Peptides against a protein of PDB entry 7AE7. Designs and how they scored, part 281

Target 1, 321 residues: chain A of PDB entry 7AE7
Amino acid sequence: KVYKDLREFLEVLEQEGQLIRVKEEVNPEPDIAAAGRAAANLGKNQPAVFFEKIKGYKYSVVTNVHGSWQNHALMLGLDKNTSTKDQFYELNRRWDKFPVPPNVVKREAAPCKENVIDKDINLFEILPLYRINEQDGGFYISKASVVTADPEYPDDFNKLNVGTYRIQVKDRDRVGIQALAMHDIAVQLEKAEAENKPLPIAITIGNNPLVTFMASTPVGYNQNEYEFVGALQDGVPMDIVKSDLYDHLYVPAGSEVVLEGHIIPRVRTVEGPFGEFPGSYSGARLQCEVKIDRITHRTNPIFENLYLGIPWTEIDYLMAL

## One batch from the design tools (peptide; made by RFdiffusion4, then SolubleMPNN)

Design b2_p28_7_s3 (from b2_p28_7, 14 letters changed)
Fold by OpenDDE base, seed 5:
Order: sequence, then C-alpha cells, then structure tokens
Structure b2_p28_7_s3 (fold): chain B 321 residues (1-321), chain A 28 residues (1-28)
Amino acid sequence: as target 1 above (321 residues)
Amino acid sequence: SAIEESIAKAKEEQKEFEKKLEEEEELE
C-alpha cells in the first residue's frame, strides 16, 4: 500500500485499530497532552490520537502518527504485526531502489493549494497551537518537513533539502527555527547570510508519513529526500508541486499546510525553553527567525504534531530506523 | 524549469536501469 497524503494513512491506521478518535471538544491545554499520555498507556501498540474538536480553534490535531512499530509497518504498507527485523530488512531492500524521482504535478492537481492566505497572516487561525509540555516557553511545530535549497545551486534538485527542525511560534507570521551546524539547512543559511540575503523556506505540515520519516532521517547533502520516499514506496514516485513564491522550491502535493517565507539574514532571537525529553528542558538559545509570507492549505487542514510522552516518545521511533 | 527537466532526465535513466535489472533477472 502507498499513501498520497496523511489522510489516506490515517484511514488505514483507523481500519487497523491504530488510531483513536477523540470526538468530544477538548481544551488545547492540558487535554491534548493528557489524552496522548492516556493513549500511550493503553499498551505496546500506542495508537495515533485524532482530536476532532479543539476549544477556540477551527481545525483538528493528530498526534503519535509514527508512535509505534505497528504504525511503522503500516507506513511501509506491510502487515501491522510485521516484526521489527522484517521491517528493517524491507526498509534496506527498498533503500537500494534510490533514487526514485518524484512526479511534479500541476498546481491545480495539488491538494495543498486548495486555499491561499497572502495577507493578514495569522498562524493561530490555521494551526490549533498548544504547549506540548506545561513549562515550554511557547508553542512548537515539531513534525514539519522544512524545504530549502542551496543558494549557490538553486536549480540542483539533488541539493534540495527536506528536514525536520524545532520550530517555535514567535508571532502571527513569525517562527523561530533551530538550524544546528550539523544540519544541511545550516550550510544553506551560511551561504545566504554571507551575502546578507534571505533564505527561501517552505515549512510543510501534515504530510505523507514517509516524507516525515525521511525528513527525520539523515541523508547526504547531494541526496534528495523525495527520491528516497519513492524508494521506500517500493519504486512508486511521490507527488510534489512547485511552491507559490519560489520556482526552485518543491513541496509535497498532499501537505495539509504549507508555510512559505524566508529566514531573515543575520537576525537571531531568543527561543525556548523546550522539553526535548520528559523532565529535561533545553535552555533558551538564540535561533534564526522566519517571516511567513504566504500560506497554502487543504480545506479543513489537520495539524500533525509530535507526541512527547513516557516511556517512549514519537522521536524514538522516528530515529530508531 | 531546470528542476523539472532534471527530474524528467532522472526518470528516463531510472526506467532504463529498471529495464536492465529486469533483463538481468530474466537471464539468471
């Protein structure tokens, strides 16, 4: 089974008993985190948790999409009871199919383009933002697939980077991003900042689960994560679409929300604290600032966000393969 | 765009590679 978007995957998770729907209205805090912890405590199979109604918000949230080995098996289109060993064998077998180039679809064929916001941008109107941990210094977007290109080689598709980074909401149209020196985005930002130029960026939310997986998997600087998604789909290309603001940035055609903007050159603002691990907070740091210039989104967009729980975090599963 | 042309070329190269693999698997 191959998935075009998050919605097709959530349907399969529900059919397989790996998704819980919370149909009652919840408070963003503390109910989302509390319900996520309660679901994680139901046993080894840790289902995804879908919140249909959130007080004060228009749209839904889903958490713990990658939060179990059963969900990983289903992501690969395998039986949910496939052993971790057999999942690893199948992952390696498919990895050898790299590269599988994506399909570039027309704008009119891309679900992420159904709605556009280009003025009076307010992230709180599109994303049901909440604190993941009670002591977090703000609202975080923790499962975004962030698209950037090399400013020196903007038309080199092999240098197009899709990565996962810590993103703190700063204002209605601004986010902080943690670009560490070990990340490909930091190399690209250094080149842009040397010339005092903005770095074009697309922050994509609610993707095909293999896009989120590959964005969390380290690859070579000259390897495209979308070509690995095609390999992990057993040779079936994924669908991408050109961004609205930039000719050289391509986003997943099925993204629930796309935040298009730029990293402001040579600006650093205070980010954090954030609870990276249960009971452990990273200190406040100076991080890059992104201005959001345009939003595209599906009708009734689903905000996919990370589950941070005990004993296993969703990060542990994203990094364990 | 230059990227779309690069993707189109890579798809042709991949299709030729898959065809060679199928031809090699049919010969083993």
Scores: peptide ipSAE 0.076, ipTM 0.519, DockQ to the pose 0.009
Fold by OpenDDE base, seed 2:
Structure b2_p28_7_s3 (fold): chain B 321 residues (1-321), chain A 28 residues (1-28)
Amino acid sequence: as target 1 above (321 residues)
Amino acid sequence: SAIEESIAKAKEEQKEFEKKLEEEEELE
């Protein structure tokens, strides 16, 4: 089984008993985090949790999409009871198919382009934002697949980076991004900042689960994550579309929300604190600032966000394969 | 500091760039 988008995966999770649907209106705080923790306590078979109604917001949230070995098996299109060993075997077998180039679809064929916001941008109108941890210094977007290119080689598709970074919402149209020196985005940003130029960026939310998986998986600087997604789809190409603002940035065609904008050169703003693990907070740091210039989104977009809980975080599963 | 001046300059240049983009979007 191959998934075009998050929605096809959520349908399979629900059919397989790996999705809990919360139909009652919840408060964004503390109910989302509390319900996520309660679901995680159900044992090793941790389901995704889908919140249909959030007080004060128009749209839904899903958490813990990658939060179990069963969800990982289903992500690979395997039986949910496939052993971790057999999942690794299949992952390695498919990895050898790299590269599998993506299909570039037309704008009109891309679900992420169903709606556009180019004026009066307000992230709080499109994303049901909440604090993941009580002591977090703000609202975080923690499962975004962030697309950037090499500003010296913008047309080199092999240098197109799709990564997962910690993103804090700063204002209606501004986010902070943690670009560590070891990340490919930091190399690209350094090049842009050397010329005092903005770095083009697309922050994609609610993707095909293999896109989210590959965005969390370190690859070589000259390797494209979308070509690995095609490999992990057993040789079926994924669908990508051009960003609206940038000819050289491509986003997953099925993304629930795409935030297009730029990293402001040589600007650093206070980011954090963030609870990366229960009881472990990253202190406040000076991090990059992104201006959001355009949003595209699916009708009734689903905000996929990270589950942070005990005993296992969702990141433990994303990094364990 | 040279860094603070560089940041201030970058913020002004960015504001001018944003204004140009807005002016270009108003002309389309």
Scores: peptide ipSAE 0.000, ipTM 0.242, DockQ to the pose 0.041
Fold by OpenDDE base, seed 3:
Structure b2_p28_7_s3 (fold): chain B 321 residues (1-321), chain A 28 residues (1-28)
Amino acid sequence: as target 1 above (321 residues)
Amino acid sequence: SAIEESIAKAKEEQKEFEKKLEEEEELE
């Protein structure tokens, strides 16, 4: 089975008993994090948790989408009871199908383009933001697939990078992003900053689960994550669409929210602290700042965010495959 | 707290970085 978007995957998770739907209004803090911890106590078959109503917000949140081996099996379109061993064999078999180039769809065919915000941008109106950990220095977007390109080779599709980075909300239209030297985005940013130029960026939220998986999986600088998504879909191309602001950036056609903007050159601001692991905080650091210039989103967008739980985090499953 | 100390240190490092950028821009 292949999924076009997050919604098709959430429907399958719910059908398979791998999603809990919370229909009652919750407080963003502490109820979302508390419900996640409660779901972690259900053992190895940890479900996704979907919050339909959040006090003070218009839209929904989903957490723990990748938070179990059953969810990973379903992501690959396998039976939920497929052994970890057999999941690895199938993953490797499909990996050998690389490259599978994506389909470029028209703007009118892309669900992520249903709504546009190009003025008076306020991230708090679109995303039900909450502190993941009690001592976090702010609100984090922890499960975004971030799209950037090489500024020297903007037309080289193989250099288009889709990665997962820690993102702190700084203001209504600004986010901090952690670009480490080992990440492909840091190479691209260095080239832009050498010329004192902004780096174009698209921060995509609520994707096809294989996009999120590949954005968390290191690949070569000249390898495109979308071509691996097609391989992992057993040779079925994924659908991408051109960004609204940039001719060289392509985003998943089914994204729930797309934040388009730029990394401000040679600007660093304090970001953090963030609890990457239960009881472990990364200190405050100087990080890059992104200006958000445009938002596109699906009607009633779902904010997919990372679950941080004990004894295993969702990160442990994303990195273990 | 160790977190408050980390934030304070990062704010000092930010001011030093901003000052260095201003000095580099005055030399160009």
Scores: peptide ipSAE 0.008, ipTM 0.302, DockQ to the pose 0.876
Fold by OpenDDE base, seed 1:
Structure b2_p28_7_s3 (fold): chain B 321 residues (1-321), chain A 28 residues (1-28)
Amino acid sequence: as target 1 above (321 residues)
Amino acid sequence: SAIEESIAKAKEEQKEFEKKLEEEEELE
């Protein structure tokens, strides 16, 4: 099976018994993290946890979407009981189909374009933000697929990068982003900052699970993650749509939320601390600042965020494939 | 596999970068 978006995947997870739905209102802290840990302790299958009602917020949260080998099998459209070995064999077989170019859909056909916010931007109105760990320096967006391009080659689709980065919410319309030197985004930012120009960015949340997977999987600087998503879909192209602000940035057509904006050149602000692993925190650092200039979102957007828990974090699964 | 090699390379690059950051933080 191929999934158009997060919602189609969550439906399959629920049908397969790999999603727990919490219908009662929960507090964003500590209940989301506590319920995630409790769900991870219910068994080896580590289901996704969908919180329908968050106190003080309008929309829902889902966590631990990639948090098990069963969920990874289902992501690949395999039987949930497919062995890890057979999942790797199938993944490798499909990887050899690269490149599978995406379909560019019209704006009107893209679910991520159902709603627009271009003034009085407030991330807290769209995302049920919470601290993942008690000692976190703020609210994090930890499963975003961040889209950037080479500012010298904006029309080179092979240089379009889709990556996962630590993103701290700094204000209503500002986020800090951890762009490490090894990340393709850092190369692109360096080029923009050399000219003292903003780097265009689209932060996409709640995607097709293979987009999130590929955004966490390192590829070559001249390789497009969307073309790998098509390969991992066994040769079925994924759907992308042009961003609203930038002609050269394309986002997943099915994204729950798209934050469009720019990295402010030569500005660094304090980011962190963040709990990368249970009992391990990365220090506070000076990181890049993104100004959010436009939001597009699906009606009743689902905030997909990372689960950090025992025995394995969701990162361990995302980085294990 | 190309994926395993890519992941292994990225994990090495991450460790090298973390080590450089630790070395820079120890020099401040």
Scores: peptide ipSAE 0.007, ipTM 0.263, DockQ to the pose 0.031

Design b2_p28_7_s4 (from b2_p28_7, 12 letters changed)
Fold by OpenDDE base, seed 2:
Structure b2_p28_7_s4 (fold): chain B 321 residues (1-321), chain A 28 residues (1-28)
Amino acid sequence: as target 1 above (321 residues)
Amino acid sequence: SELEKSIEEAKKKEEEYKKELEEREKEE
């Protein structure tokens, strides 16, 4: 099975008993985090948790999408009971199919383009934001696939980077992004800042699960994550579409939400603290700031966010393969 | 559901932990 988007994957998770739907209205805090912790306590077969109704918000949240080996097997289109060994074998077999170039679809064919917000941007109207950890210094978007390009080679598709970074919401139309020196985005940002230019960015939320997986998987600077997604789809290309603001940035056609904007050159603002794992907070740091200039989103967008519960975080599964 | 019970238990533990933190902050 190949998935076009998050929704097709969530349907399969639900059919396979790997998704729990919370139909009752929940408080953003502490109920989402508490439900995540509760799901983690269900043992080895940790389901995704889908919150249909969140008090004070219009849209839904899903957490723990990658939070089990069963979910990983299903992501690969395998039987949910496929062993970790066999999953790894299949992953490696498919990895050798790289590159599988994506299909570029027309704007009108891309579900992520169903709605547009280009004025009076307010992230709180689109995303049911909550503190993941009680002591977090703010609201985080922790499971986004962030798209950037090399500013010296913007048309080099092999240098198009899709990565996962810690993103703190700073204002209605501002986010902080943690671009560490070891990340490809940091190389691209350094080049832009050397010329005092903004770095174009698209922050994509709620993707095909293999996009999220590849965005969390380190690859070479000259390797495109979308071409690996096609490889991991056993040679079936994924669908991408041009961003609305930038001809050289491509986003997953099926993204639930796309935040398009730019990293402001040479600006650093306080970011954090953030609980990266239970009981451990990264200190406050000066990090890059993104201005959001445009939002595109699916009708009734699903906010996919990371689960950081005990004993295993969702990131442990994303990084385990 | 088993999840709803587990959520209620997790909420109770979180409320207990908050109370313990508030008590510690009052003793300092």
Scores: peptide ipSAE 0.008, ipTM 0.356, DockQ to the pose 0.017
Fold by OpenDDE base, seed 4:
Structure b2_p28_7_s4 (fold): chain B 321 residues (1-321), chain A 28 residues (1-28)
Amino acid sequence: as target 1 above (321 residues)
Amino acid sequence: SELEKSIEEAKKKEEEYKKELEEREKEE
């Protein structure tokens, strides 16, 4: 099975008994993290946790989407009981199909374009933000697929980068982004900052699970993550659409939320601390700042965010393959 | 609201860390 978006995947997770739906109103803190931990304690078959109602917010949250080997099997369109060995074999078999170029769809055909916010931007109106860990320095968007291009080669689709980065919400229309030297985004940012130019960015939230997987998987600088998504879909192209602000940035057509903006050149602000795993925090550092200039989103957008809990974090599963 | 309080606490913590970073940069 191939998924067009997060919603199709969540439907399958629910059908397969790999999603818990919390229908009662929860407090963002500590209930989201507590319910995630409670779900993780149910055993090896860690389900996703979908929170329908969050106090003080309009929209829903889902966590732990990639939080088990069963969820990974389902992501690959396999039986949920497919062994880790067979999942790895199938992943490698499909990887050899690279590149599978994506389909570029029209704006009118892209669910991520259903709603537009281009004035009075407030991230808190769109995303049910919460502290993932009690001691976090702020609210994090920790499972976004961030799209950037090489500013020297903006039309080179092979240099389009889709990566996962730690993103702290700084203001209604500002986020901090951790662009480490080992990340492809850091190379692109260095080029932009050399010319004192903004780096165009699209931060995409709530994607096809293979997009999120590939955004967390290191690839070559001249390799496009969307072409790997098509390979991992066993040769079925994924659907992408142009960003509204930038002709050279493409986002998943089915994204729940797309934050379009720019990294402000040569500006650094405090980001962190963030709990990377239970009981361990990355310190505060000076990191890049993004101005959000436009939001597009699906009606009733689902905020997919990272689950951090015992015994295994969602990061452990995303990095294990 | 608890949300507003959490936002204010997060902002306060950010300002505290900003001061700590600025102090370290002065000591280097």
Scores: peptide ipSAE 0.000, ipTM 0.303, DockQ to the pose 0.067
Fold by OpenDDE base, seed 1:
Structure b2_p28_7_s4 (fold): chain B 321 residues (1-321), chain A 28 residues (1-28)
Amino acid sequence: as target 1 above (321 residues)
Amino acid sequence: SELEKSIEEAKKKEEEYKKELEEREKEE
């Protein structure tokens, strides 16, 4: 099975008993994190947790989407009881299909374009933001697939980077992003900053689960993550759409929320701390700042965010394959 | 609900884990 978007995947998770739906209104803190931990305590078959109602917010949150081997099997369109060995075998088999170029769809056909916000941007109106860990220095967006390009080669699709980065909300229309030197985004940012130019960016939230998986998987600088998504879909292309602000940035057509903007050149602000693991906080660092200039989103957007719980974090599953 | 009970148990475990971490940091 191939999924067009997060919603199709969540439907399958629910059908397979791998989604818990919380219908009662919850407090953003600490109830989201606590419910995630509670779900993790249900054993090895850790379900996703879907929060329909969050106090003070209009929209929903889903967490722990990739938080089990069963969810990984389902992501690959396999039986939920497929062994880790067989999942790995299938991943390797499909990996050899690279590259599978994506389909570029028209703007009118892309669900992520259903709604537009281009003035008075307030991230808190679109995303039910909460502290993932109690000691976090702020609100984090931790499962975004961040799209950037090489500013010297903006038309080279092979240099389009889709990565996962730690993103702290700094203001209504600003986020901090952790661009480490080892990340492709850091190479691209260095080129932009050398010329004192903004780096165009699209932060995409709530994607096809294979997009989120590939955004968390290191690939070569001249390899496009979307072409791997097509390979992992067993040769079925994924659908992408041009960003609204930039001709050279393409986002998943089915994204729940797309934050379009730019990294402000040569600006660094304090970001963190963030609890990367239970009891382990990365210190505060000077990180890049993104100005959000435009938001596109699906009607009733679902905020997909990371679950951090014991014994297994969602990060462990995203990086283990 | 069973979920509310599970949330309360998870909160309790988190508080216990925080205490264990604070105790370890004091022993170092």
Scores: peptide ipSAE 0.009, ipTM 0.332, DockQ to the pose 0.018
Fold by OpenDDE base, seed 5:
Structure b2_p28_7_s4 (fold): chain B 321 residues (1-321), chain A 28 residues (1-28)
Amino acid sequence: as target 1 above (321 residues)
Amino acid sequence: SELEKSIEEAKKKEEEYKKELEEREKEE
């Protein structure tokens, strides 16, 4: 089975008993984190947790989408009880199908383009933001697939990068992003900053689960993550659409929310602390700052965010494959 | 709103961490 978007995957998770739906109104804090921990305590078969109603917010949150081996099996379109060994075998078999080029769809065919916000941008109106950990220095978007290009070769699709980075909300229209030197985004940013130019960026939230998986999987600088998604879909291309602001950036057609903007050149602002795992915090650091210039989103967008909990974090599963 | 309070608390915490960072950078 292939999924066009997060919603199709969530439907399958629910059908397979791998999604808990919380229908009652919850407080963003501490209820989201508490319910996530409660779900994690159900054992090895950890479900995703979908919060339909969040006090003070219009839209829903889903967590722990990749938080179990069952969810990973289903992501690959396999039986939920497929062994980890067989999942790895199938992953490797499909990996050899690279490259599978994506389909570029028209703007009118892309669900992520259903709504546009281009003025008075307020991230708190579109995303049900909450502290993942009690001691976090702010609100984090921790499961976004971030799209950037090489500013020297903007038309080279092979250099289009889709990565996962820690993102802290700084203001209504600003986020901090952790671009480490080992990340492809850091190479691209260095080139932009050398010329004192902004780096175009699209921060995509709530994607096809294989997009999120590939954004968290290291690939070569000249390899496109979307072409791997097609490979992992057993040769079925994924659908992408051109960003609204930039001709050279392409986003998943089915993204729940797309934040389009730019990294401000040579600006660093305080980011953190963030609880990377329970009871351990990274210190505050100077990080890059992104200005959000445009938002596109699906009607009733779902905010997919990372679950960080005991005994295993969702990151542990994303990096284990 | 409770949300506005949470945002304000997060901003205060960020400012505190900013000061701590600036103090550490002066000690190095």
Scores: peptide ipSAE 0.013, ipTM 0.416, DockQ to the pose 0.059

